# Designs tried in a protein design run: peptides against a protein of PDB entry 3JWR. Part 110

Target 1, 323 residues: chain A of PDB entry 3JWR
Amino acid sequence: TRELQSLAAAVVPSAQTLKITDFSFSDFELSDLETALCTIRMFTDLNLVQNFQMKHEVLCRWILSVKKNYRKNVAYHNWRHAFNTAQCMFAALKAGKIQNKLTDLEILALLIAALSHDLDHRGVNNSYIQRSEHPLAQLYCHSIMEHHHFDQCLMILNSPGNQILSGLSIEEYKTTLKIIKQAILATDLALYIKRRGEFFELIRKNQFNLEDPHQKELFLAMLMTACDLSAITKPWPIQQRIAELVATEFFDQGDRERKELNIEPTDLMNREKKNKIPSMQVGFIDAICLQLYEALTHVSEDCFPLLDGCRKNRQKWQALAEQ
Target 2, 298 residues: chain A of PDB entry 3JWR as posed
Amino acid sequence: TRELQSLAAAVVPSAQTLKITDFSFSDFELSDLETALCTIRMFTDLNLVQNFQMKHEVLCRWILSVKKNYRKNVAYHNWRHAFNTAQCMFAALKAGKIQNKLTDLEILALLIAALSHDLDHRGVNNSYIQRSEHPLAQLYCHSIMEHHHFDQCLMILNSPGNQILSGLSIEEYKTTLKIIKQAILATDLALYIKRRGEFFELIRKNQFNLEDPHQKELFLAMLMTACDLSAITKPWPIQQRIAELVATEFWEQGDQVGFIDFVCTQLYEALTHVSEDCFPLLDGCRKNRQKWQALAEQ

## One batch from the design tools (peptide)

Design b1_p30_1_s2 (made by RFdiffusion4, then SolubleMPNN; from b1_p30_1, 13 letters changed)
Fold by OpenDDE base, seed 4:
Structure b1_p30_1_s2 (fold): chain B 323 residues (1-323), chain A 30 residues (1-30)
Amino acid sequence: as target 1 above (323 residues)
Amino acid sequence: MGILEGLEIVARAGEAGQSPEAYAAQRLAA
């Protein structure tokens, strides 16, 4: 395709030029082509292209395929969200110095998972999918969309001309897919909330050890969540803009709940209760975000900008909630 | 699912008079 030709022929700027190592990164000013170039740079600078012998054209095709399998008519859970999740992962690995704590396969898996974790998202949550009796709800009882996202990820990885993992051994391939699946499934916040206590306790007791396979798996899950939620850590102007996208998608779901399911939406999804957004954001930060970024910062102090950003945004949202 | 689900869990838990953890646990147990 013309798009593939353009991407494959383009000069890929440095990570410094693209600012993709910054926790404060914003994609708002970037074209789709530039987001793809950023993604190539992430793979390159993490040594994934070299270590796993990725062909440039195949990587380009894969990136474009992933991007294509996000819906354009979804306000928040689109390619830009996936891209920002991956960028945060990249920043955490590089600037946050987590790269040295992980294997190349884990890094590969996390980056693929970050880019793929919301593939074919429909702008509605698992509860809506379940209540609407969607065919996907017949396949999976819990984490319905996360299973679907992984299925889409696997489909793309196995598609002709998209096989970025062809340089891996069979064992490496299996390991990578396992980690990808675990990472994508971990983005179900219900699972996060269920598991986070174990992580926080290990940190609190100073017993956290990445050499333990179970703790490693737990950490990868927590890291994925931290990147998935990283919008809450962004500089305030960026945070506000993202919150608008989130609200738009929630309100759209609320409208559909009324129209299609004859259900009164919760306050978060009720466009008539937009004034409650600041207080809900404070609650979200307090209940979910702060402890996670505190724990992550304990694992790697260089991740502090995420915690700091979250704290700053809490203050901003609190101030708005008090008006 | 990320931020949206988190906000939903907090909101619905609050509406139900439950902690987010309790609400999440209930959803996963059903």
Scores: peptide ipSAE 0.524, ipTM 0.935, DockQ to the pose 0.693; fails the geometry check
Fold by OpenDDE base, seed 1:
Structure b1_p30_1_s2 (fold): chain B 323 residues (1-323), chain A 30 residues (1-30)
Amino acid sequence: as target 1 above (323 residues)
Amino acid sequence: MGILEGLEIVARAGEAGQSPEAYAAQRLAA
């Protein structure tokens, strides 16, 4: 395609020029082509292209295929969300110095998972899928959409001309797919809430050990969640704009719940309750976000900008809630 | 999927007099 030719022939700017190592990064000013170039730079600077012998054209095609399999009519869970999740992963690995704590296969899997974790998202949550009796709800009992996202990820990885993992051994391939699956499934906040206590307790007791396979798996899950939720850590002007996108998508679901399911939406999805957004954001930060970024900062102090951003945004949302 | 599911779990756990962790574990075991 013309898009593939343009991407494959383009000079890829440095990570410094693209500012993709910054935790304060914003994609708002970037074109779709520039987001693809940023993605190439992430793979290159993490040594994934070299270590796994990726062909440039295949990587370009894969990136464009992933981007194409996000819906444009979804306000938040689109390519830009996946891209921002991957950028936060990249920043955590580089600036946060987590790269040195992980294997190349784990890094490869996390980056693929970050880009792929919401593939074919329809702008509705698992509860909606279940209540609407969607065919996917018959295939999976829990984490319905996350299983679907993983299935889409596998489909793309196995598509002709998109096989970025062709340079891996059979054992490396199996390991990578296992980690990708675990990472995508970990983006279900139900799984996060179920497992987070174990992680926090290990940190609190100074018993956290990445050499333990179970603790490694747990850490990768927590890191994925930290990147997926990283919008809450962004500078306030960026945070506000992203919060508007999230609210738009939630209100769209709420409108559909009224129209299609004849149910009253929850406050978060109720367009008539916009005035509750600030207090709900404070609640979200306190209940879900703060402890995660605190624990992550204990694993690597260089991840502090995520925690600091989250704290600053809590203050801003609290101030709005008091008006 | 994150923000809404997390908030719903926390809210419903509170209504049920359960910890969010216990409520989440129960939902995933069903």
Scores: peptide ipSAE 0.538, ipTM 0.941, DockQ to the pose 0.449
Fold by OpenDDE base, seed 2:
Structure b1_p30_1_s2 (fold): chain B 323 residues (1-323), chain A 30 residues (1-30)
Amino acid sequence: as target 1 above (323 residues)
Amino acid sequence: MGILEGLEIVARAGEAGQSPEAYAAQRLAA
């Protein structure tokens, strides 16, 4: 395609020029092409292109395929969300110095997972899928959408001309796919909430050890969640704008719940109760975000900007809630 | 599911008078 030709021929700017190592990064001013260029730079600077012998054209095609398989009519769970998740992963690996704690296969899997973790998202949550008796709800009991996202990820990876993993051995390939699946499934916050206590306890007791395979898996899951939620850590103007996108998608679901399911939406999904957003954001930060970024900062102190951003935004939301 | 799912879990847990952990555990037990 013309888009592929343009991307493949383009000069890829440095990570410094693109500012993709910054935890304060914003994609708002970037074109779709620029987001793809940023993504190429992430793969390159993490040594993934070199270490796994990725062909440039294949990588470009894969990136464009991933982007194409996000829906444009979804307010939040779109390509830009996936891209920002991947950018946060990149920043955590580089600026946060987590790269030094992981294998190349783990890094490869995490980056692919971050970009792919919401593929073909429909703008509705797992609860809606279950209640609507959607065909996907017949395939999976829980984490319905996350299983679907992984299926889409696998479909793209196996598509002609998109096989960025073709340079891997069969064992490396199997390992990578396993980690990708686990990472995508970990983005179900229900699973996060279920498992996070084990992680926090290991940190608190100074028993956390990445050489333990189970603890490694747990850490990768927590890291994926930290990147998936990273909008809450962004500078306040960025945070506010993203919160509006989140609210829009929630309100759209609430409208569909009324129309299609004849259900009164919860307050969070009720556009008539938008005045509760600040207090709900405070509750979300306190219940989910703060402890995660605190624990992550204990693993790597260079991830402190995520925690600091989260704390600052809590103060801002609290101030709005008090008005 | 990121922020959206998290917000829903917190909200629905609160509405049900449950902790987020209890609500999440129940949801995943089905």
Scores: peptide ipSAE 0.520, ipTM 0.935, DockQ to the pose 0.663
Fold by OpenDDE base, seed 3:
Structure b1_p30_1_s2 (fold): chain B 323 residues (1-323), chain A 30 residues (1-30)
Amino acid sequence: as target 1 above (323 residues)
Amino acid sequence: MGILEGLEIVARAGEAGQSPEAYAAQRLAA
C-alpha cells in the first residue's frame, strides 16, 4: 500500500526529536504516520529490531495492521490510546530505567502488548459485553475483552507479512506469547485490583525481588496497568482532554445501555451527570492510581514523574470537585 | 479494561456500597 511504502521509506526521527522518552508526552499534534514512526523508534531504541532480527518492512506492516485493527469510531479505546500506552511503556523503560530490570523478551512482549492490548475495542466494557450476551461472553467468563484483544494480537502476529517474531526461536516465541497474553490480560482492572495487594505488600516489606519469576510476572502486570492508566499522570491540559475522551466513550456506552439493554446507566456513564466527573476522577485516583505509581516509583525512582503527575492531577480534579 | 473499566468499577462499587476490590472480586467470581 501507499501508506506502507511511505512509512517504510521514511526517515525515523530520534527519540529525542519525537520526545517519546518524556512522561509528559502528548500525541495530540501527531499524524498517524508520525505515531507509526514513533512506534518504529520505540522498537529500534529498545534494541528489539536488532536483537530479534526484525525486517523493517515487516515491522512497518505490523504497526499499520495493529493501527488498522483499532476502531475509528471509538472515542478513547482507539489506536491513540494504544500508542500512548506503548509510549508510556517506552518512557518507563528508558527514562524510568526499568529496561535494565527486564529481559529483552519481556521488553519485546510488553511493547507488543501495550500496542495490542485494546485491539478491536468496541467502546464498551466487559460488563456491557456480558450483559448484552455478546458471542464473546460465551467464550470467556472473565476478562472477556482482554482475551479478545489477545486473540486479535495473535491473529495479526500470525498474518502474512506481519510476523515480527519470525526471528525468534521456538522457545523465545512461546515465552514472548506467554508474556504478551499475561500482559494484555493484566489490563483488566479487575485483575489488577485483585492482584495489586501482593505487589504493594512486597514493596512495603522490602521483599520485592524481580529475580523471582512470580514477582517478575506480577511486576509486568503492574507495569502494564501503570502504562494503561498513564493518562492520569499527564500534564493537566493533556489530562483534561483525555478525560473528555474517556467521558465521551462512557456516555456513549451509557446511551447504548439505555437503548440496547433498556437499563439506566451508572452515574459515570450518564451524560446528564457530567458534574460528577471531577469527584469520580478523584475517587479513581485514590482507589486505583496513587498506590500503583507509588509502588512503581519504589521499584524505580526515575518513574517519579508518573506519581507526581498523578498527584498534581488529583489536586486539580479535587479543586474542580469543590466548585 | 483500562481507565474506562476502572472508573466503572469504582463507580459501580460506590453505588453498591462496596470497595472496588470487593466489586472487582465479585466480577471475577461470576
Scores: peptide ipSAE 0.521, ipTM 0.934, DockQ to the pose 0.676; fails the geometry check

Design b1_p30_1_s3 (made by RFdiffusion4, then SolubleMPNN; from b1_p30_1, 13 letters changed)
Fold by OpenDDE base, seed 2:
Structure b1_p30_1_s3 (fold): chain B 323 residues (1-323), chain A 30 residues (1-30)
Amino acid sequence: as target 1 above (323 residues)
Amino acid sequence: MAIIEGLQIVLEAGKAGMSPEEYARELLEK
């Protein structure tokens, strides 16, 4: 395609020029082409292209395929969300110095998972899918959308001309797919809430050890969640704009719940309750985000900008909630 | 789904007289 030709022929700027190592990164000013260029740079600077012998054209095609399989009519869970999740992962690995704590296969899997974790998202949550009796709800009992996202990820990886993992051995391939699946499934916040206590307790007791395979898996899950939620850590103007996108998507779901399911939506998805957004954001930060970024900062002090950003945004939302 | 689902679990857990962790476990055991 013309798009592929354009991307494949383009000069890829440095990570410094693209500012993709910054935790404060914003994609608002970037074109779709520039987001694809940033993604190429992430793979390159993490040594994934070299270490796994990725063909440039195949990587370009894969990136474009991933981007194409996000819906444009979804306010928040679109390509830009996936891209920002991957950028936060890249920043955590580089600036946060987590790269040195992980294997190349783990890094490869995390980056693919970050880009793929919301593929074909429909702008509705698992509860809606279940209540609407969608066919997907018959395939999976829980984490319905996350299973679907992984299925989409696998479909793309196996599509002709998109096989970025073709340079891996059979064992490396199996390991990578396992980690990708675990990482995508970990983005279900129900699973996060279920597992986070174990992680926090290990940190509190100073017993956390990445050499333990179970603790490694747990850490990768927590890291995925930290990147998936990273919008809450962004500078206030960015955070505020993203919060509006999130609210839009949830209100759209609430409207559909009224129309299609004949139910009154929860306050979180009720457009008539938009005045509660600031207090809900404070509640979200306190209940979900703060402990996660505190624990992550304990594992790597260089991740402090995420915690600091989260704290600053809590203050901003609290001030709005008091008006 | 990140932001609202997490908060929803916390809120629903509270209504049920459960911790978020307990509620999440039950949700995932179905």
Scores: peptide ipSAE 0.504, ipTM 0.930, DockQ to the pose 0.521
Fold by OpenDDE base, seed 5:
Structure b1_p30_1_s3 (fold): chain B 323 residues (1-323), chain A 30 residues (1-30)
Amino acid sequence: as target 1 above (323 residues)
Amino acid sequence: MAIIEGLQIVLEAGKAGMSPEEYARELLEK
């Protein structure tokens, strides 16, 4: 395709030029091509291209395939969200120095997972899928969408010309897929809530050890969630704009719940209660975000900008809630 | 849908008289 030709022939700017190591990164001003270039740079600078002998054209095709399998008519859970998740992962690995704590296969898996974790998202949550009796709800009992996302990820990875993992041994391939699956499934916040207590306790007791395979798996899950939620950590103007996108998608679901399911939406998805957004954001930060970024910062102090951003945005939302 | 699902679980857990962790566990076991 013309798009592939353009991407494959383009000079990829440095990570510094692209600012993809910044926790304050915004994609709002970037074209689709530039997001793809950023993605190439992430793979390159993490040594994934070299270490796993990726062909440039194959990587380009894969990136474009991933991007294409996000829906454009979804306000928030689109390619830009996945891209921002991956960028936060990259920043956490580089600037946050998490790279030094992980294997190359884990890094590879996390980056692929971050980019793929919401593939073919329909702008509705698992509850909606279940209540609407969607065919996917017949296949999976929980984490319905996350299973679907992984299935889509696997489909792309196995598609002709998209096989970025072809340079891996059979064992490396199996390991990578396992980690990808776990990472994508970990983006279900229900799973996060279920597991986070174990992570926080390990941190609190100073018993956290990445050499333990179980703790490693747990950490990768927490890291994925931290990146997935990273919009809450962005500078206020960026955060506010992203919050509007999130609200739009939620209100769209609420409207569909009324229309299609004859259900009164929860306050979170009720367009008529948009004035509650600030207080809901404070609640979200307190209940979900703060402890995670505190724990992550404990693992690596260089991740502090995420925590700091979250705290600052809490203050901003609280101020709005008081008006 | 990251932001809403997390808060929704917390809120629903509260209504059910459960901890978020307990509610999440139950949700994942259905």
Scores: peptide ipSAE 0.502, ipTM 0.929, DockQ to the pose 0.501
Fold by OpenDDE base, seed 3:
Structure b1_p30_1_s3 (fold): chain B 323 residues (1-323), chain A 30 residues (1-30)
Amino acid sequence: as target 1 above (323 residues)
Amino acid sequence: MAIIEGLQIVLEAGKAGMSPEEYARELLEK
């Protein structure tokens, strides 16, 4: 309650002061309180507080609840990752000028989804969950963790004092939840890989139309992924540090795979193959990231900093891979 | 799913002689 009181009473700095419109944003120097303040600012500046009549205390409580439901012992998939995803979403909406292309409900859903998309992440991927015969693997056939994340999101949204969506009509609420679910599920890279071709083809053929409901849904999914992966776009010092966190988490999984499952981890999760990180990063950028940020930039040219950052980091990783 | 998971899908797809898209579809059809 002290944390809530402190947050609720705090003056929320401007987006400019917080630099949350910058694609180059880093949270490394921010306290947990400051990340919460940034989050409040995102909701406020996107007009979500006003448009959906959010009570300040409820929003504060919700933010803290979301933060609390990320595990502290997970190297990468923690509150800071979710926060950075949301910040990138905010930057894409504002600086990237995507805000004007979306409805308020879509924006609301995306921001909630970004903050919530990895709730209660356990530092292991869907494959591990499946192979470990975890109870969650019995509930969901695919995107196991993403379904769990959504369930956690829904639980928080429905918790007393956390109901930031209480100002919505029933129809708006249903629509918002639908979009949240879709956005969270979209963070499964398997789903991204499955769907990305359709998006890229629409862009290539100049047939992309956000007025089409299907294409809108597709775009929201791609945008969500772009924000989720946005660490790859950050200035090199930030990128490198985040990459270490990612590697740490995957190596931890690999260690668990050996100990708990008696499985030799893949190279990506093998601590002994740390020297392959640079080449793997290049591979990741080429296989997953570049086309996405190219396509996103085609939708909105003001998203170019994401693409530029990705390209720059590719060069840096390539240089390291050649050593 | 983090950066490495996407690459894992790509790599596993390659090992299976599939495109990443094909492999991803199979993963999602379970």
Scores: peptide ipSAE 0.507, ipTM 0.930, DockQ to the pose 0.511; fails the geometry check
Fold by OpenDDE base, seed 4:
Structure b1_p30_1_s3 (fold): chain B 323 residues (1-323), chain A 30 residues (1-30)
Amino acid sequence: as target 1 above (323 residues)
Amino acid sequence: MAIIEGLQIVLEAGKAGMSPEEYARELLEK
């Protein structure tokens, strides 16, 4: 395709030029092509291209395929969200120095997972899928969308000309897919809430050990969540804009719930209760975000900007809630 | 799952008189 030719022929700017090592990164001014270039840079600078012998054209095709399999009519859970999740992962690995704590396969898996974790998202949550009697709800009991996202990820990875993992041994391939699956499934916040206590307790007791396979898996899950939620850590102008996108998508779901399911939406999805957004954001930060970024910062102090950003945004949302 | 789903779990847990962790566990066991 013309798009592939353009991407494959383009000079890929440095990570410094693209600012993709910054936790404060914003994609708002980037074209789709530039987001793809950033993604190439992430793979390159993490040594994934070299270490796993990725062909440039194949990587380009894969990136474009992933991007294509996000829906354009979804306000938040689109390519830009996936891209920002991956960028945060990249920043956490590089600037946050987590790269040194992980294997190349884990890094490969996390980056693929971050880019793929919301593939074919429909702008509705698992509850809606269940209540609408969607065929996917018959296949999976919980984490319905996350299972679907992984299935889409696997489909793309196995598609002709998109096989970025072709340079891996059979064992490496299996390991990578396992980690990708775990990472994508970990983006179910229900799973996060269920598991986070174990992680926090390990940190509190100073018993956290990445050499333990179980703790490694747990950490990767927490890291995925931290990146998935990283919008809450962004500078205030960026945070506000993203919050609007999130609200838009949830209100759209609420509208559909009324229309299609004849149910009253929850406050979070109720357009009529938009004035509660600031207080809800404070609640979200307190209940979900702060402890995670605190714990992550304990693992790597260089991740502090995420925690700091979250704290700053809490203050901003609190101020709005008091108006 | 995005920001709002986590908060929903917390809020629903509160309504049910459960911790978020307890509520999340129940959701995943169904």
Scores: peptide ipSAE 0.509, ipTM 0.930, DockQ to the pose 0.542; fails the geometry check

